# Peptides against a protein of PDB entry 8YR4, part 21

Target 1, 309 residues: chain A of PDB entry 8YR4
Amino acid sequence: PRGSPALQLVVLICLGLMGLERALNVLVPIFYRNIVNLLTEKAPWNSLAWTVTSYVFLKFLQGGGTGSTGFVSNLRTFLWIRVQQFTSRRVELLIFSHLHELSLRWHLGRRTGEVLRIADRGTSSVTGLLSYLVFNVIPTLADIIIGIIYFSMFFNAWFGLIVFLCMSLYLTLTIVVTEWRTKFRRAMNTQENATRARAVDSLLNFETVKYYNAESYEVERYREAIIKYQGLEWKSSASLVLLNQTQNLVIGLGLLAGSLLCAYFVTEQKLQVGDYVLFGTYIIQLYMPLNWFGTYYRMIQTNFIDMEN

## One batch from the design tools (peptide; made by RFdiffusion4, then SolubleMPNN)

Design b1_p9_8_s1 (from b1_p9_8, 4 letters changed)
Fold by OpenDDE base, seed 4:
Structure b1_p9_8_s1 (fold): chain B 309 residues (1-309), chain A 9 residues (1-9)
Amino acid sequence: as target 1 above (309 residues)
Amino acid sequence: SLPLTEVDV
């Protein structure tokens, strides 16, 4: 935001809060590990109580991980409202100015309500894209990288490799299946719009339909359009289930491999019981935002297409 | 409920 130093400061604060969320994503599992180890060692109550209190405080700040309702995330979201509004207004004014520069032929071929709807979609697409990139995609990728580094340094290179392979496979399959699914979603949306248009046209011509006693014919054509829509909807929904199951299987295999390896190292007395709990907790924390990654990727793709139009 | 990636936000 070039014109307001106050909003620039808010952006810097939001970036600082995003950095704090990344630190919390590492610290929360560490403190949970420490609690489990202190419980295993039968440590004195004062040390345990301090560590538990610190963990709960950090967990309150973090919430359930990336995309959770944690205090830091809520504060970031609250502060970002003004930045988003400023960006939205700037984009809206740019689109509006550009629409006024367009040729008279472009305006004569379009209804004013259609032009406004295109402008609103364009504004929403830009602001949505920015929000998804900055607050969901980039943080999730950062947490994965931080996780790989953490496990490689503090556990063993094998744990870092398992996380790397699991997350790389997850992301790759998510992208590939989401791109494949996007075709079904576009076909569904196109058929939905066509079905809606037919219903509107039939209702606008109600007098003509009554005059010809064509009600049964219009109902049958509408039914055929619904059946065609439902066939496309089923493909969209079934492809989503396939995506979710593929994601779940990849994470399940990564969790299995890493948990077995961790259990083995605990039996060899190279790791503590708390380290087993840390690994499982950290993988689950990485998995939670990744469940939305296919959605974010789709929204990014849609928003790019809506910006090109 | 697994968050259905279909939440039209």
Scores: peptide ipSAE 0.025, ipTM 0.696, DockQ to the pose 0.294
Fold by OpenDDE base, seed 5:
Structure b1_p9_8_s1 (fold): chain B 309 residues (1-309), chain A 9 residues (1-9)
Amino acid sequence: as target 1 above (309 residues)
Amino acid sequence: SLPLTEVDV
């Protein structure tokens, strides 16, 4: 943010905390590996207790991944509130200033409530899009890249390849299926708006409906519109289940291939039992934020469309 | 269990 050095410092601290989250995402699985190895070797209690305590502390800082709030994520979110408010207010004032520069004919043709709704949607769209890109999409992509590098350097190159292929296929299918699903969602929303408009028009004309004893006819027409909406809603919901199941299948296949390969290398004494646990834990950890990737992609697309209108 | 439901946030 230009003009406040304090808010610029807060942005830098938030970026530093995001970097710390990326480091924790690597360290937590490593410490968990070390616990499993120490347990397997029947290591002395003092070494085990220190490693367990360190792991629990790191896990408290990290949290459970996307959807579980760790201390670092909570601290970042808390510090970001002021930056978000500053950005939102700046966008809102820019939109408001631009609306005042528009022609009198534009204002006379629109209800004040519609103009405010456009301004609020515009502000929320820009601020939301920026937040989702910076705090969800970019970090998730960074964690994937870090994971590929980590497995390629510290495991056999085959593990890095499995993670790369699995995540590339996952992202590609997520985008393709989300774009396909967006058509069903748009059709659903259009039918919902049409059904709602019809209900409002019927209720505004209730005197006329009552005069003609047409209540049963209007109710039947509304029921037909609801059934048509529910047919589109079912397609939207079924397409979401298909997306989630496709995502689960891709991750399951990657987890299977990598876990079998890990188990094989453990039997050959090239890897330890902890390395098997690390791989499974790390893949599941990458999967958690990726479940939301379809949502982020859809929200980004919606926000771009809402900003062009 | 992470909610598999795309929560419209």
Scores: peptide ipSAE 0.027, ipTM 0.700, DockQ to the pose 0.375
Fold by OpenDDE base, seed 3:
Structure b1_p9_8_s1 (fold): chain B 309 residues (1-309), chain A 9 residues (1-9)
Amino acid sequence: as target 1 above (309 residues)
Amino acid sequence: SLPLTEVDV
């Protein structure tokens, strides 16, 4: 970003965090291999517990791999919000200024296409939501229930209880934090609509703006509206990072508790090394679709509220 | 249009 040394520093920090994420992607499999070797060699509990705890900490920093909401990825996403907003605002102002350079004939011919595009976004959101409910939400809940039953039957009631408590806490916090975030999202959407309405009104009055040479004034008013929007967008995006980090923390605690318990039972020869691998893999598999659960819940909640109005 | 995907990929 030209003109802000602070944003340039943020970009450098984000690049450093991307480098750290790449290092974690190599370290996590190495620590996982070391755990499997220590379990196979029947290593002393203290060495095993230290390696498992270190693995889970690294896994918390990494998340579930490429695209997953690990701590480092969340911190990168949080810091990147301001860089994205700077770029977005610059592009929006360039588009808006360019629209004011276009001929009146171009503006008169396009009114019908914008209304159609708003209608298409409304219809696609409802149909997309039903698809997300049926194909993602219901299967994910079924997989959790199947997982709880599986671990309760094949491992021990304690593993089923850990998965139950972890997933119940995850879902509850996802709902509560999503409801809290809905306030920021509604405020953002209201300000987005107001900013768009101002841009449309300015462009519909193009001849009047040209007659008074008021293009610079309309661009500055639009810039102020974008800055106000971006203040609300930042709250929405920062609250999303907080949601993802909360989710990552809950899964990290569940993975820690269950992995330590599994490792202990392997040392006591009650479980096999394969059971440790299975537990960790299965928890990660349950976590991957749950990242989207907050999005699905929010979409369901917004559509129900929009249907009651 | 922020992708409605809270892309927790």
Scores: peptide ipSAE 0.028, ipTM 0.697, DockQ to the pose 0.140
Fold by OpenDDE base, seed 2:
Structure b1_p9_8_s1 (fold): chain B 309 residues (1-309), chain A 9 residues (1-9)
Amino acid sequence: as target 1 above (309 residues)
Amino acid sequence: SLPLTEVDV
């Protein structure tokens, strides 16, 4: 972004965070290997617990298997919001100014195409909602229940309890934070529609704007509407980062508690090294679909709102 | 515009 040294610094920080994500992608497997080696060597509990805690901390920074929900990725996404908004606003103003260079005949012909796009939102929302419930929500809940049963039967009941508490807290916080976030999304969508309506009205009055040489005034009013929209978009996007970070924290705490308990039982020869590998892999596997659960719940809520309109 | 479903990536 050529006009703001602050945004240039944010871009450099985001690039640095992207480098850190790559370092974490190498370090996490190394620490995981070190845990397996320490378990195999029957290392003292203090060394093992430190290595497990360090691994879980690095995994918290990295996030899930994709790294997309990790603390570093969330921080990058959060910082990038302002850069995205600057770029979006610049593109929108360039498009809007270019539309004001186009002929009146081009503007009058477009009324029919926008109405069709509003109708397609309502129909796609219902069909999408049912598909997300059947193909994503129900399987994810089934996988959680299967996981709780599996760990309760094949591990100690304490593992089943940790998974139950972790997943219950995850789901509860996902719902509560998503419901809170829905208010910001509704406000954003309302302001987006108002900003679009203002742009359409300005472009429909193109001849009047040209007659009065009021192009600069209409561009400034559109810029103000975009800035107001971007204030609401920032709240929406920042609330998403908060959701993802809350989810990452809950899974990180579950992974920490379960991994420490598993490591302890391996030191007591109640579990094998393979059981530690299994637990960590299984929890990460359960976490991957759960990252989308907030998105599905939000899609469900949005689709209900879009059906009421 | 369909709000790009902020996919929890």
Scores: peptide ipSAE 0.027, ipTM 0.669, DockQ to the pose 0.130; fails the geometry check

Design b1_p9_8_s2 (from b1_p9_8, 3 letters changed)
Fold by OpenDDE base, seed 2:
Structure b1_p9_8_s2 (fold): chain B 309 residues (1-309), chain A 9 residues (1-9)
Amino acid sequence: as target 1 above (309 residues)
Amino acid sequence: SLPTSEVDV
């Protein structure tokens, strides 16, 4: 971004964080291999526990295999919000200024196309909701239940309890934080619609604006509306990063508790090295679809509200 | 992929 040294520094930090994500993608498998080797060698518990804890910490930084929900990725996403907003605002102002350069005949012809786009949002929401419930929510809940049963039957009951507590806490916090976020999203959407309506009104009054040479005034008023929108967008996006980070913390704690317990039972020869590999892989597999659960819950809430209107 | 909650923009 030309003109803001602070945003240029943020871009450089984000690039550095992207480099760190790549380093984590190499380190996490190495540490995982080291755990398997230490378990195979029957290494002392203290060395094993430190290596497991270090692995889980690195996995917390990386996130659940996709990298998209890791601490480093969340921090990158959080820092990138201001860069995105600067870029968006610049593009919106360039489009808006260019629209004010266009002839009145071009503006009068646009009234019919915008109304159709509002109607398409309502119908796509309901059909999308049913598909998300059937194809994503129900399978994810089934996988959790299957996981709890599997770990309770084939592992010690303590593993089933850890998975149950982790998933219950994850779901509860996902719901609570998503409900808390919904107010920021509603405020953002309301301000987006108001900002868009002002842009449309200014463009419909193009002849009047041009007659008074008020183009600079309308651009400034639009800039103020964008800044107000971007203040609400930042709250929405920052609250999403907070949700993802909260989810990452809960899964990280579950992975830590379960991985330490699994490593302990392998050391006591109650479980095999393969069981440790299985536990870690299975928890990560459960985590991947759960990252979307907050999105599904939000879509459910939004679509219920949109159906009440 | 950003968690799809941002893609509804």
Scores: peptide ipSAE 0.030, ipTM 0.719, DockQ to the pose 0.111
Fold by OpenDDE base, seed 4:
Structure b1_p9_8_s2 (fold): chain B 309 residues (1-309), chain A 9 residues (1-9)
Amino acid sequence: as target 1 above (309 residues)
Amino acid sequence: SLPTSEVDV
């Protein structure tokens, strides 16, 4: 944002808050581990109470992942509203200026309402893409990398390898299945638009339909269009269930392998009971944003295509 | 597991 030093400062603060959120994602499991270890050791109440209070405060700052936004994430989102509005307005003005530079032949071939709808879609597409990349995709990838490094340094290289393999397989399958699903979603959206257009055309020609007593014929044509839409909707929805189940299986296998390995090292007294709980907690924390990764990837793909048009 | 709900945004 070249024209506003205030907005540049807000961007820097938002980046700082994103860094803090990454630190919290490591600290919260560590403090939870420490509570479990202190409980196991029957530590004095003062040490336990301080650690629990610190954990709860850190957990309030972090939140519960995608289902519960933390204070830091909410503050970041609040501060970002002005940056998003500034970016949106700039993109909208650029699109509008570009539309005015387009040939008269291009404008004569399109209705003004269609041109405005393309401009609005383009603006929403760019702003959405930037928001998903910066606030969802990049942080999730960073948390995975930080997790691999953390487990490799503080546990064993085997834990880092399990997390790496699990997350790499998860991301790969998410991308591949999402790309496959995109075909069904596009077909669904195309058929939805065609079904809507047919309904509008039938309603605009209501007098003609009534004159010919063709109401039953128009209803049957609309029914056929709905059945065709529902067949495509079912494929979209079924492919989503398949994605979610595949993701759940990959995380389940990673959690199983890592939990068994943790349990084994605890039995050998190489790790504490708290370390077992830390591993499970950390994997679940990584999984929460990853549940939306397929949606973010799809939105990014859609938004890229909408910017190329 | 929150399904990746296709939130039509």
Scores: peptide ipSAE 0.027, ipTM 0.710, DockQ to the pose 0.302
Fold by OpenDDE base, seed 5:
Structure b1_p9_8_s2 (fold): chain B 309 residues (1-309), chain A 9 residues (1-9)
Amino acid sequence: as target 1 above (309 residues)
Amino acid sequence: SLPTSEVDV
């Protein structure tokens, strides 16, 4: 943001907090590993209590694995409110200025309420898109890369390969199935709008409908439109379940392969019991934000289409 | 598995 050094500092602090979240995503599983190892070794209470207290504190900072509930994420979100408001206002003023530069014929052809709705949708679309890219998509991709590097360096190279293949397959299938699902969603939304328009037109012409005693006919036509909508809604909802199950299967296969490999290396005394728990915990942490990746992809795609129109 | 709830933003 050019013009306020205070907001530039807030952006830098938010970027620093995002870096801290990435560090916490690595540290929390490590401390949990250390607790499991200390419990296995029957370590003295003082060492165990310190490690547990440190883990709980780090877990409070990180939150529940979804980057939405941790102290660091909440602090970032709080600080970002002012940056978002500044950006939104700047985009809104640019759109408003551009609307005033448009021809009188363009303004006379459109209702003022429609023009404002286009401006508000445009502003919300741009600011939403930027927020999803910066705070959800980029951090999730960074956590995957950090995970691959971590497992490749501190575990065997096979673990890094399993995470790489699992996450690459997950992302690819999420994109492909989301693009396929978008067709069903568009058809559903088009039929919803058509059903709503028919209901509004029937209600605006209620005097004519009463004059012809056509109420039963209009109700039956509305029922048929609802049944057609529900058929499309079912396809949209069923496609979402298919996406979620496909995602769950890919993560399940990655978790199975990696957990079996961990268990094998623990039996060979090359890894500790805590390392098995670390792997499972880390994969679950990666899975939590990835559940939303299909939603982010769809929002990005919708927002780009709405900006081109 | 939290369903990918379409958060209407």
Scores: peptide ipSAE 0.028, ipTM 0.718, DockQ to the pose 0.317
Fold by OpenDDE base, seed 3:
Structure b1_p9_8_s2 (fold): chain B 309 residues (1-309), chain A 9 residues (1-9)
Amino acid sequence: as target 1 above (309 residues)
Amino acid sequence: SLPTSEVDV
């Protein structure tokens, strides 16, 4: 971003974090391989526990790969909010200023297309929600239940309890934090609509703005509205990063507890090395769709509120 | 595993 050394530093930090994510993508499989080798060689518990703990820590930093929000990805996303806002504001102001340079004939011809696009968003949201409920939420809940039953029957009741506690805490915190976030999202959407309404009003009154040479004043009012919007957008986006990090922490704790317990039972010859691989793979597979659960819950709540009104 | 991206549908 030209003109802000602070934002340039943030971009460099974000690029550094992206490099760290790539390093983690290589390190996590290496540490996982090392665990499998140590389990196969029947290595001493202290070496195994250290390698497992290090793996889970690296996995917490990485997240579940390209789709999962690890700590590093969350930190990058959090820092990038200000860079995105700077870029968005610059593009919005360039579009708005360019619209005020266009001829009156261009403004008169485009009024009908914008109203149609707002209506299309509402219908797409409802149809999208039903698809997310049926194809993602219900299957994910089923996979959790199946997982709890499977681990309770084939491993030990302790594994089923760890998965149950981890997933119950994950879902509960996802709901609670999503409900808390809904306040910020509603405030953001209200201010977005108000900012758009100001831009539309200024463009509808284009002749009056030209008559008074008030283009600079309208651009300043629009900039102030964007700054107010971006203050609310930052709260929404920062709260999303907090949700993702909370989710990542809960899964990381469940993965740590279960992986340590599994490794211990493999050392005691009660479980096989394959069972350790299965547990870690299954928890990661459960985490992949659960990362959207907050979005699904919010969409469900919005549609229920819209159906009661 | 997509983040809890608020897919702005």
Scores: peptide ipSAE 0.034, ipTM 0.747, DockQ to the pose 0.226; fails the geometry check

Design b1_p9_8_s3 (from b1_p9_8, 4 letters changed)
Fold by OpenDDE base, seed 5:
Structure b1_p9_8_s3 (fold): chain B 309 residues (1-309), chain A 9 residues (1-9)
Amino acid sequence: as target 1 above (309 residues)
Amino acid sequence: SLPTSEVEV
């Protein structure tokens, strides 16, 4: 935002907080590892208590699962409100100015409510797209890369390879299955709109329907349209379950392979018990934001299509 | 496994 140095500083602070979240995603598993190792070694209470307190504090900063509930994420979201409002208002004013430059014939052919709905959808689409890219997609990809580097440097190279293959397969299948699912969702939405339009038209013509005693016929036609919609909804919902199960299977296989390998290296005294717990915890931390990746991809794709129209 | 709920944001 070129117009306010204060908002530019807030953007820089938000980017710094995003970097801190990435550091916390590495530190929290490390501290949890250290607790497990200290418990295994029967370390003195003072050392254990300090490490536990530090872990709980870091976990409070990070949050419990999706990066959305931690103190750092909440602070970032709070600071970003003003930046989003500034960006939204700027886009809205640009769209509004552009609409006023359009020909009188364009305005006369469209209802004012439709024009406003197009403007609002356009503004929401652009601002939403930017938010999802910057705060969800890019950080998730960064966490994967950081994870691969971390496991390759501090564990055996085989762990880095397992994470790389697992995450690459996960992302690829998520994209492919989401694109396949998008066809079913579009068909569902088209049938929903057609069913709604029929209901509105029947209700607007209620006097004519009543005059011909056609109420039972219109209700039956509406029921048939609902059944057709529900058949498409079932395909959409079933395809979502298939996506989620495919994602769970890929992560499960990666977790199995890596956990077995880690357990083997613990038996060989090359790794500690805490390192086994670290690997499992870190993979689950990567899984949580990745579960939403199909939703982000779909929203991105929808928003691009809505901008081209 | 949180379903990928279509959170309409």
Scores: peptide ipSAE 0.024, ipTM 0.691, DockQ to the pose 0.309
Fold by OpenDDE base, seed 4:
Structure b1_p9_8_s3 (fold): chain B 309 residues (1-309), chain A 9 residues (1-9)
Amino acid sequence: as target 1 above (309 residues)
Amino acid sequence: SLPTSEVEV
């Protein structure tokens, strides 16, 4: 943010915290591995207790995936509120200034309430896009890359390849299915707005409807609009289930292949039992943010289109 | 697995 050195420092701190989250995503599985290995080796209580305490502390800092934010993520989110507010206000003022530069003909053709709603949507769109890119998309991609590097260096190149293929297939299918689904979602939203508008128009004209005893006719037309909406809603919802199931199958296949390979290497004494647990834990950690990737991609796509309008 | 919820956050 130009003009506020304090907010620039907050941005740097938030970036540092994001780096710390990436380190925690590697360290937490490693410490969990070490606990399993120490338990297997029947290590002395002092070593085990120290490793468990360290693991729990790191896990508190990291959190438990998408449903449970860790201390570091919460601190980042808290610090970012002021940066987001500054950015939002700046975008809102830029949009407002731009609206005042628009021709009188543009303003006369639009209701003031519609113009304000467009401005608010534009501001929320930009702010949302930036938040999703910086805090969800980029970190998830970074964690995947770090995971591939980690498994390639500390396990075997085959594990890195499995993770790479699994995540690449997951991302590709997520994008393709989300783009296909966006058509159904847009049709649903358009029909929702049309159904709402019809209901409002019918209610505003209620005196005329009563005068002509046309209540049954208006109800039937509204029912037809609802049925048409529900047909589009069903397509949207069914396409979401298809996306989620496709994602689950890809991760399931990756987890199966990698877990079988890890089990094989443990039987050959090339890996320890803790390494099997690490692999499963790390794949699940990668999967948790990826469950929302389709939503983030859709929001990015919607927000990008809303910025072009 | 939280579904990719269409929940408008």
Scores: peptide ipSAE 0.024, ipTM 0.688, DockQ to the pose 0.292
Fold by OpenDDE base, seed 3:
Structure b1_p9_8_s3 (fold): chain B 309 residues (1-309), chain A 9 residues (1-9)
Amino acid sequence: as target 1 above (309 residues)
Amino acid sequence: SLPTSEVEV
């Protein structure tokens, strides 16, 4: 962003955070290998517990990799919101200004295509939701139930309880925070529609705007509408980062509790090193699709509300 | 438009 030193600093911080994510992607497997070696060597519990705690902390910072939001990725995404908004606003104003430079004949010919594109987005959203419900939500819930049963039967009732409490807390907080976020999203969508309606009205009245040389005034009004939209978009996006971070904390606590307990049982020779690997892998596999659960829940709620009206 | 971008990936 050429006009704000503060946004340039934010870009540099985001690049630094991306570098940190790459360092974490190397460190997490190293610490995981070290845990497996310490378990194999029957190392003292204090060394093992410290290495497990350090691994879980690094894993909390990293997240689960591709498709999972770690603390560093969430912080990057949060800081990047203002940079994205600056870029979006600049592109939108350039497009809007360019549309006002185009001939009247160009404006008269395009009216029919925009209405069709709004309709296609509505229909695609409903079809996409049903696909997400059937192919992602139901399988993820099934995998959680299977996981609870598996850990309760093959490890101990305590592992099944940890997974149950972790996933129940995760789902509950995802629902509660998603319902809270829905207010910000509705306000954002309402302001997006109002901003679009102003742009369309200005472009439909192109001859009047040209007659009064009011292009600069219409661009200023559009800029103000975009700034108002971006204030609401920031609340929506920041609330999404908060949701992702809350989810990451819950999974991190479940992974910590279960990994420490598993490491303890391996030290007591009640479980094998392979069981520790299995627990960590299974929790990460459950976590990856659960990141989308807030999106699915919101889509479900929107469709139910739209069907009751 | 349901923003597909709030896909939490």
Scores: peptide ipSAE 0.024, ipTM 0.684, DockQ to the pose 0.122; fails the geometry check
Fold by OpenDDE base, seed 1:
Structure b1_p9_8_s3 (fold): chain B 309 residues (1-309), chain A 9 residues (1-9)
Amino acid sequence: as target 1 above (309 residues)
Amino acid sequence: SLPTSEVEV
């Protein structure tokens, strides 16, 4: 925001808080490891209690990771409200100015309420896209990269490779299956609109339908349209279950491979019991935001299409 | 973990 130094400072603070969230995503598993190691060594209660208290405090700041309602995330969201409002208002005013520059013929062909609804959808779409990209997509990709680097540096390089392959496969399959699902969703939406249009047309012509005693015929035509819709809805919903199950399977295989390798290295006394627990905890933390990645990708695609229209 | 779908808002 070039015109307000106060909003520029808020953006910098929000970026700093995003950096803090990334640090917490590394620190929380480390502290959990340290608790497990202290329990294994039967360490003094004072050391254990301090480490547990520190872990709980860090977990309160983090929440569940990216996309969770942790204290740092809530503080960032709160501070960002003013920046979002500034951006939204700027986009809304640009759209409104552009609408006033359009030809009289464009305005005469459209109802004023439809024009306003297009402007509101455009503003919401742009603001939503920017928020999802900056606060969900980019941080999730950053956490994956940080995870790969961390495991490659502090564990054996094989752990970094497992995380890399697992996350790359997960992202690739999420994109490919989401693009495949988009075809079913478009077909469903087209049939939904056609079914709704038939219902509205039948109801607007109710006098003619009543005059010809055609109520049973119109009901049967509407039933056939619903059956066609439900067949497409089922394909959309089933394709979603398939996406979720595929994602779960990929993470399960990555967790299995890495957990077996951790257990082997603990048996060889190259890693501690806490390091086994760290790996499992860290992979689960990476999985939590990735469950939303298909939704974000779909929203990005939809909102780009809505901006081109 | 909410399935990837339910944010059809």
Scores: peptide ipSAE 0.026, ipTM 0.712, DockQ to the pose 0.298

